# Peptides against a protein of PDB entry 6GMG: the designs that were tried, part 290

Target 1, 331 residues: chain A of PDB entry 6GMG
Amino acid sequence: DSDDRVTPPAEPLDRMPDPYRPSYGRAETVVNNYIRKWQQVYSHRDGRKQQMTEEQREWLSYGCVGVTWVNSGQYPTNRLAFASFDEDRFKNELKNGRPRSGETRAEFEGRVAKESFDEEKGFQRAREVASVMNRALENAHDESAYLDNLKKELANGNDALRNEDARSPFYSALRNTPSFKERNGGNHDPSRMKAVIYSKHFWSGQDRSSSADKRKYGDPDAFRPAPGTGLVDMSRDRNIPRSPTSPGEGFVNFDYGWFGAQTEADADKTVWTHGNHYHAPNGSLGAMHVYESKFRNWSEGYSDFDRGAYVITFIPKSWNTAPDKVKQGWP

## One batch from the design tools (peptide; made by RFdiffusion4, then SolubleMPNN)

Design b2_p23_3_s3 (from b2_p23_3, 12 letters changed)
Fold by OpenDDE base, seed 1:
Structure b2_p23_3_s3 (fold): chain B 331 residues (1-331), chain A 23 residues (1-23)
Amino acid sequence: as target 1 above (331 residues)
Amino acid sequence: SAADAQKINDAAKEAEELARRKE
């Protein structure tokens, strides 16, 4: 029950974290120990360490989404999302492929659709766009200058995003970021902000008016990226989990992973930070754990999900929640 | 909403990873 959620207690600012535990190629720790690491490594504002506030600890306590929440400074809106889908692969596999033994047609189509998404290419697209945005931000001191720079950059690269409407999440993302407007944040100065990336895993078959098969095995046509731009319409994502295929089976609604603004060129070497569930030390789920995973471990996901999106948002450059280099685990 | 934040527990995650390794 979500009512069992507890806010982790405050940790002294100078308290060092205990060593992380290796777990299947990941680094794992309890949430309180992550708070300690966060204060030592990620808490810096204008170069000064900060104690995680009660509000931030409360955000963090919500689990996987909490990790992204505390590091981005806002609850994920998921409006500016990217993915990569191989339409030719999908069509060819549907035409020439065969269901596995015991696999229904709906199961087969759902699986083929899932396998037609390329997580690495989706991630690379988001990084490409974030890079363009960062160039546009660098010397822009008002939103108009930022938008002008962005359009110029896109034109120079012949990027299809140049054709997006002015009201598109692509162009409105910065002005809709609370930290951009904050005095101690961007203070309405784009050059004080930087683009960051997180990822969401979720289920495609969320339409209650659709067939039971789509809810159980996925909707092959749902949440595909637009050709050319890679943008995913996330408006229909309502955090509805996969429907059970057998009695007693249950699935979770989503997973979130924080990447930030790492500069590591090799996707396989990037580190993704995520939580297992909301913090319930006195409940059946137990204490929240935080994982630092390599991209392969993150992008693999779970059977609960058949979609992955890579989302761009913004944070002030004065925050250290998205450093150039992220070290897995502790020490 | 933030209230909807639930995820796989440690045991389920480990089970999923073990299953993947067997494939």
Scores: peptide ipSAE 0.024, ipTM 0.629, DockQ to the pose 0.034; fails the geometry check
Fold by OpenDDE base, seed 5:
Structure b2_p23_3_s3 (fold): chain B 331 residues (1-331), chain A 23 residues (1-23)
Amino acid sequence: as target 1 above (331 residues)
Amino acid sequence: SAADAQKINDAAKEAEELARRKE
């Protein structure tokens, strides 16, 4: 089925996008039209518009992950991920709650675990950490200076991240960012980089050695954030979809939403950009569509997923793929 | 590079989820 993927054609640099369509409270358009918008709004390098390259168009063609890919400049590694989980709520509901009519114990536990995650708090934690990182980056001209600044910021805020190992994704994320090392990117200068955020929805029950029930209804213990830090170990995420609970049922492996570096303080007013599927204009799936959703629409997710992570990565400040303000739709 | 292809039908899934929530 992936063989039907096609790279969208190039769009003229000065071509203006057609109006987006409203769809379930979000703005929607076909991928080609998103490319037009992207070139007008997000393509700027050092203040100059750029045509989306063939490589970038190819990345974009992969669907929701493609939107994050083209805007972050790399395929998502998901190493620096945050979430919020209410352990007390989880324990209390397991102890005092009851399965719904027809709900199995495993289904109940999986649902309770899912409901114990707070997407808004998870997002807020990622924003908080990104802010700390940005302060640490601001005047740091080498990685050592960045790390020192970061440790100082964390100490001043009494943040539990100060206790993370030097080899943790938290401290290694910048050095592992390709654009940081690029001459036209960061050029090994942290002050040329900024932290950005995207989100991934995925399934918790991915362990093939676990029970069938966990694969069908979720693993309540999987992908929980560490207390105090909010860090999620994503090493076990293998893009394995939820197992069918009935014959003919199928689930997808993930969803990605791009936030970038919006400064809007109200989470509900933030815009998340994502795609529906890989671009297959001549295939059964059809052309890829791009959605610009408000946080509420994004964070609701689908039954395919029981986990949401908010991931921090870095892009050069010279890129305009993560502006302070994102306008939903067009015009 | 072999990137994982996403097969989500967002509009369809949203419609399904909305329908489920109304029931």
Scores: peptide ipSAE 0.024, ipTM 0.628, DockQ to the pose 0.059; fails the geometry check
Fold by OpenDDE base, seed 3:
Structure b2_p23_3_s3 (fold): chain B 331 residues (1-331), chain A 23 residues (1-23)
Amino acid sequence: as target 1 above (331 residues)
Amino acid sequence: SAADAQKINDAAKEAEELARRKE
């Protein structure tokens, strides 16, 4: 239970990490060792290495969401989310495909819907949008200038996002970022901020008023991206896990992976950082582990989830939690 | 802000998913 959660102890600022270990194609370490790496690599504010604060260690202790939390500086709101869905594939498979032996119709439809999402294209869309935002931020010294730049960039690219409402998460995301308003952060200067990306895995069948089959096998119509923009309405995501399909089966509510602002053009070479569970060294779950996975390992997800979203948020450029290059593991 | 408890076991889940993909 969450009551077993413990905040990892402070690590000396100059303590070097122990080597990571390979685990199913990813690099793995215990949370305390990740803190050491974080302090050496990601902790820098204005070029100065920082010890992870007690507050940050507490955030981190929450598991996968904690990794994104500590690096983004805020608990994920997931409002500016992107995905890619192949409607033609979905329709074709529903029409011409058949349930597997023992597979129910609902299970078949849920599976086909899950398989119709293209994680790579979803990620690429988020990266594209983040790039546009970063260009809009670069020379903007107030929010109005940023928004004007953003609209111009979108118009030049004939991007459907230009038609979003001013109150849309797309346009309001910056102003709603706490670090943007902080004196030691953006200080209300967009040019001091940069767009970053994280990913959330979650279950589509969260509607309590829907059929039990949708809760068990997925809702094929839920959390699809809007055509043209790729935006996913995340307002209905309430962190409700998949319903058990058999006695004793249980699913977790979400997974989060931190990408940041890596410049690696090959999606398959990008590194995603995530945690397994909340830190409970004296509990049944044990110590929290942190994983650094390649995109293939991350995007594959788990059977607990049938949706993946790629979310954009902002951090101050003075933070080094989202460097251009992320090295997997240690050393 | 309310932070949700996460109870994922990534290593176990990864192993399970890898096994599933090999089927």
Scores: peptide ipSAE 0.024, ipTM 0.622, DockQ to the pose 0.060; fails the geometry check
Fold by OpenDDE base, seed 4:
Structure b2_p23_3_s3 (fold): chain B 331 residues (1-331), chain A 23 residues (1-23)
Amino acid sequence: as target 1 above (331 residues)
Amino acid sequence: SAADAQKINDAAKEAEELARRKE
């Protein structure tokens, strides 16, 4: 029950983290220790270390979404999302493939759809777009200049995003970022902002008006990226979990992973930070743990989810929550 | 909404990861 959530206590600014624990190729620690690391590594604003505020600790306490929340400075809206879907693979597998023993047709179709998404290509697309946005942000001192630069960059690259509506999430994302408007943030100056990336895992079968099979085994047609742009319409994502297939079975609603703005060219070497659940040290779930995973570990996801999206948002360049290099674990 | 707190079963997660490693 969400009522058991507790805000982690404050950590002294000078307190160093304890060593992280290795777990299945990732580094793991309790949330309080992550706060210590965060204060040492990611807390910097204008080059100065900051103690994580009570508000930030409260955000963090919400679990996986809390990690993205505290580092991005806002609750994820997921409006600017990218993925890659191999339509040819999907069609071919549906046509030529066969359900496994005991697998229903709905299960088969859901599985084939899930397998037709390419997480690496989706991530690459998001990084490509983020790079274009970052170039457009450079030397743009108002939103109009940013948008003009963005359109020029897209035209030069013959990118289909150039055809998006001015009111689309793609063009409106910056203006809808609270930190862009903050005096100590962007102060309405695009050149003070940078694009960052996080990922969301979620369930495709969220339509309550759809068949029970789609809710249980996935909706093969839901949350596909648009051809050319890679944009995913996230408007129908309402954080509804997968429906149980058997009595007593339960699935979680989502998972979030924070990437930020790492410059590592090899996707497999990138580090993704995420949490297991909301912080409930006195409850049945226990204390929140934070994981720093390699891309392989993150992108594999869980059976709870059949969709992955890579989302772009913005943070002030003065924040160090999205450094060029992220080191896994401690020390 | 901030009310949408994540609840993940750690044991289930670890079991799934372990299973993937064995493949």
Scores: peptide ipSAE 0.023, ipTM 0.638, DockQ to the pose 0.073; fails the geometry check

Design b2_p23_3_s4 (from b2_p23_3, 10 letters changed)
Fold by OpenDDE base, seed 2:
Structure b2_p23_3_s4 (fold): chain B 331 residues (1-331), chain A 23 residues (1-23)
Amino acid sequence: as target 1 above (331 residues)
Amino acid sequence: SQEDADLINAANAEAAEKAAALA
């Protein structure tokens, strides 16, 4: 019930976090304590700690998306999304595989499609592209210079993204970033911005005109990455949850995980920050909790979702919401 | 767990509604 959502109170700037607790291989804490950590570690603007504003606390209170929202500075648009799909594996399993006992054909196909996505390769692709973008940003003082640099980088790497339309999300992402235009942000200077990554888990079977089976068990053809680029068309993602397969069953519409710009080369050692639900300390759901998960824990996802996308956006370099190193938990 | 999924879903729905209103 959205009416139970409460904005977490302000935390004193100098208040240190309480220790996180382990939970399912993750580090977990209540949202108020995350705010304390955020203020100590991630709040810096131009090297100065900042108290999380009321607006930022409100964004955060929305749960998993709130973590990405507060750290990216904008509500996720998910336009520049990447994934990896093994088409050969998918085709082979459909041809040679068999439904499990009690599994319907639709359920089998949905499961096979889900299993044909490679989360690690999807993440790696996003990191690769983010790296290219960061190189293009480094010495570009206007958008034209950025775009020229980007095209050159892509050409040098023989990357299929070089063939994308100039109006594609790939080339338009920077100019469509609010913080790029802000005086205290990018101030229209690409060299003041950096690429960052977050991930979204969602359901493939969102087309209401499709079969009930696709809505229940997934649409095997939906939200596949384009060959060569790895780009996922997210335009059909309307935050529609999986349809229940039994009475009383309910699924959530999405999950978001914040990665930022960690430089850790080993994917398994990267830390993903996410929330469980909106903050309702006086409601049935209770207080919002924030999790810091390793990639394995994040990428595992939930049965609510059969797609994972890795999304690139931009933040000002002056923000510390995406540091090179993220430490899991506290202390 | 299903319980965890349920908790995430409730939060996400509200956020989606707000986002739609802001778009």
Scores: peptide ipSAE 0.024, ipTM 0.671, DockQ to the pose 0.429; fails the geometry check
Fold by OpenDDE base, seed 4:
Structure b2_p23_3_s4 (fold): chain B 331 residues (1-331), chain A 23 residues (1-23)
Amino acid sequence: as target 1 above (331 residues)
Amino acid sequence: SQEDADLINAANAEAAEKAAALA
């Protein structure tokens, strides 16, 4: 029950974290220890180390989304999402492939659709777009200048995003970022902001009006990226989990992973930070744990999810929650 | 693992409700 959620206690500002535990290529620690690391490494505002506030600790306590929340400064809206889908692979597998023994047609189609997404290409697309946005931000001192720069960059690259509506999530993302408007944040100056990336794993079969099979095995047509842009319409994502296929089976509604603004060119070497569940040290779920995973570990996901999206948002450059380099674990 | 998924679910549901309230 969500009623068991507890806000982690404050950690002294100068308390060093305990060593993380290695686990299957990941680094794992309890949430309180992550707070210690966060204060040492990611807490800096204008170069000054900060104690994680009660509000931030409360956000963090919500689990996987809490990690993204505390580092991005806002609850994820997931409006500017990217993915990569191999349509040819999908069509070919549907045509030439066969259901496995005991696999229903719906299960087969759902699986083939899931397998037709390329997580690495989706991530690379998001990074490409974030890079374009960052270039547009660099010398822009008002939103108009940013948008002009962005359009020029897109035109130069012949990017299909140039054709998006001015009110689209792509062009409105910056103005809709609370920290952009904050005095100690962007203060309405785009050049004080930078693009950052997080990822969401979720279930495609969320339409309650659709067949039970789609809810159980996935909707092959749902949450596909638009050709050319790679944009995913996330408006139908209502955080509805996969429907159980057998009695007693349950699935989780989503997973979030924080990437930030790492400059590591090799996707496999990038670090993704995520949590397992809300913090319930006195409840059945226990204490929240935080994981720092390599891309391979993150992108693998779980059977609970058949979609992965890479989302762009913005944070002030004065924040150190998205450094150029992230080190896995501690020390 | 399913165990990992179960652990994620409980945390995520509450967060989703709060997010909806904040949106």
Scores: peptide ipSAE 0.024, ipTM 0.690, DockQ to the pose 0.434; fails the geometry check
Fold by OpenDDE base, seed 1:
Formats: sequence, structure tokens, C-alpha cells
Structure b2_p23_3_s4 (fold): chain B 331 residues (1-331), chain A 23 residues (1-23)
Amino acid sequence: as target 1 above (331 residues)
Amino acid sequence: SQEDADLINAANAEAAEKAAALA
């Protein structure tokens, strides 16, 4: 019950974390210990470490989304999302493939669609776009300058994003970022902001008017990236979980993983930070745990989800929630 | 892991709805 959620207590600013423990190939710790790490490593504003505020601790307490929330400074809107889908693979497998024993046609199609997404290529596309945006942000002291720079960068790269409408989430993302407008944030100066990335896992079969089979096994046509741009229309994502396929089965509505702005070129070496559930130390779920996973562990996801999106947002450069290098675990 | 998946599945749905309301 969400009523069991508790805000983790404050941790002393200078308290060092306890060692993380291995957990199925990940580094894992309890939320309070993550707060300690966060204060030592990620809390810095203008080079000065900060104690995690009560508000930030409250955000964090919401679980996987809380990790992204506290580090990005806002609840995820998921508007600027990227993915990669292999249309040829999908068509060929549908035509030439066969359902597994006991697998329904709908289940087969849903599975084939899921397998036709390339998480690594989706992530790389987001990183590419984030890099372009960061170049456009550089030395741009108003939004107009940023947009002009962005268009020039896209034109130079012959990127299909140059054809997006001015009202597209791609062009409006910066102006719609609260921290951009904050006095102690961007203060309306694009050059004070940087692009960051997080990922969302979710279910494709969210249309309540669709067949029960799509809700149970996925909608093969839903949440595909647009050709050329890689943009995913996330407007239909309403955090609806997968429908049960058997009695007693239940699925979670989403998972979030925080990447930030790591510069590691090898995707497999990048670190993704995420939480398991809301913090309920006195409830049935127990204390929230935070995981730092390599890309392979993150991108594998769970059976609860058949879509992964890589989302771009912005944070002030003065924040250290998205450093160039993230070290897995502690020490 | 399956253990992680089980833990995530039970709790995040309820938290998400409230989180969205707070945003």
C-alpha cells in the first residue's frame, strides 16, 4: 500500500557510505546509504556538496522514478524519447517465424515486436542527439540562439530532426524544463544547462479500447520510433501495466533508470541507477533499495515491459547529478 | 534478476500514481 511510504531520514553531510553489496551482477544498497553516497558524489552545486533536502528525500522515496526524479530535479515527463526498431527483422520474423509451443499468435507477435527493438541503438541515438543539443547550448545565452544553433548543427549532420515542427518536444524541451527558468538554475541562459539521459521501461498494450490480447501480450504497433529521427510518441503512455495472463499474476507499470551525462563511449560500461520500490521500511515491501547496474543489466528489463525509451531532459551544469564518470557501488 | 523483478512489481505502481500527483 502506497500509504506505507516513508520519507528517509536526513543523513549527516559528511557521513560516508557503507560498502555496496553485489546483487545479481549489480551494486546494491539501502536507500539511506545511497543518500550518503549522493551527498558525497552527486549533491554538489557550484562545486559545493549539499545535504539532500527533505523534498529531495521525499522524491527519492518513490522508488525507481524517485532516483530519476531527485537527479533530474523534476518528475519525468518522457516527452523527448528515442528508440530503435528493426522493421525488416520484425516483418521477416512474422512471416517466416513460428509461435513456440503453447504460444498464441498474439503472444508471438508481441514477443517478436519486443525483440525487434534494439536497446543499444536506441541509447546511442539519444546520446547522439544529446551531444548535438549540448553543442547548441554552448555559448547560447537565450533560447533563440540555442534554437538557431540546434538547427545549424542538425543541418550540418543532415539529421532528420531538422524537419521537426517548432512545437515538437525536441525544440520545446528546454523551455519546458523548470530548472532552466530557475534563478539558481539556468536563469533562462541555455549555456548554463546540459542535456542528460534517463530510460523508461513500460508496456505497449495500454489502449483500453484494444483487444485483451494486446493488453496481455503487447501491441506490436505501439510506441515505435519514427523513421529517421528515432522519436517515440509517448503521449499514449499512461503508466498502465501489463494485463495479467494468469490468475494472481501482476505487473508493475514502469521502471526508470538514470544515466545522466556519462562520457564512457562503451555502452556496456555505462552505469544506470534505479530503485526497486517505494520506501516502506515498516511495511510489507520493506526498505527501498537502490541499484547501480551496467547497461546490459538495465536494458534487459523485465517481463513486465516490452518497450524501452531513452529520454533527454536538461539540468543545470552547476549540478553534479550527471557527472562525466559514474563509479559503480562504494567504495 | 527475478528477485528484483518481484520486488519492483509490487510497489512501483502505487508509488507512481502518487508521484504523478505530486508533480
Scores: peptide ipSAE 0.023, ipTM 0.673, DockQ to the pose 0.296; fails the geometry check
Fold by OpenDDE base, seed 3:
Structure b2_p23_3_s4 (fold): chain B 331 residues (1-331), chain A 23 residues (1-23)
Amino acid sequence: as target 1 above (331 residues)
Amino acid sequence: SQEDADLINAANAEAAEKAAALA
């Protein structure tokens, strides 16, 4: 029950975290201890350590999305999303593959579609685009300069994103970022901003007008990236969970993982921060836990989800919520 | 699984509603 959600209490600014513990190949801790780590490592504004505000603690208390929310400074809109889909693999497997024993045709097609997404390539595409954006931001002191730089960079790389509409999520993302307009944020200066990445896991079969089979086993045609750009149309993602396939079965609506702006070139060594559920210390779900997972652990996802998107947004460079290096766990 | 219990209970309906209000 969402009514059981509690905002974690404030932690003293000088309070050091307790050690994280390993959990399924991840580093895991309770939310209050993550707040302590966050204050020590990620809280810095203009180089000064900050106590997590009540508002930020409230955002964090929402669980997996809360981690991305507090670090990005806004609720995820998921508009600028990337993925990679192997169309040839999909077609080949549908043609030459067969349903497993007890697997329905719809279940088979949904599974094959899920397996045709390449999480690593999707992540790499987002990183590539973020890098292009960061170059475009670096010396741009107004939005017009940023957009001009961006178009030049895309042209130089012969990137299909150069053909996107000016109002597309790709070109409008910066202007639609609240922190870009804030005096203590970007102050309308693109060079004060940097691109950051988070990931969302969700269910493809969200169309209520579609077949029950698609809602249960996935919609093989939904949320595919555009071939040239890698952009995913997220407009149909309404946070609708997978439909139960058996009595008593239930699925969650999404999972979010925060990457930020790590410079680690090896995807497998990157760290993804995410939460399990909203903070309900006195409820049935219990206290919220925060996990710091390697890419392999994050990208594996759960049966609740058959899509993964890698989303780009922006934060002020003065924030330390997206450092170049992220250390897993504590100490 | 235990992992499912620990990691997947995102039940973030309230967050989704708040997102809609902020959009």
Scores: peptide ipSAE 0.023, ipTM 0.669, DockQ to the pose 0.304

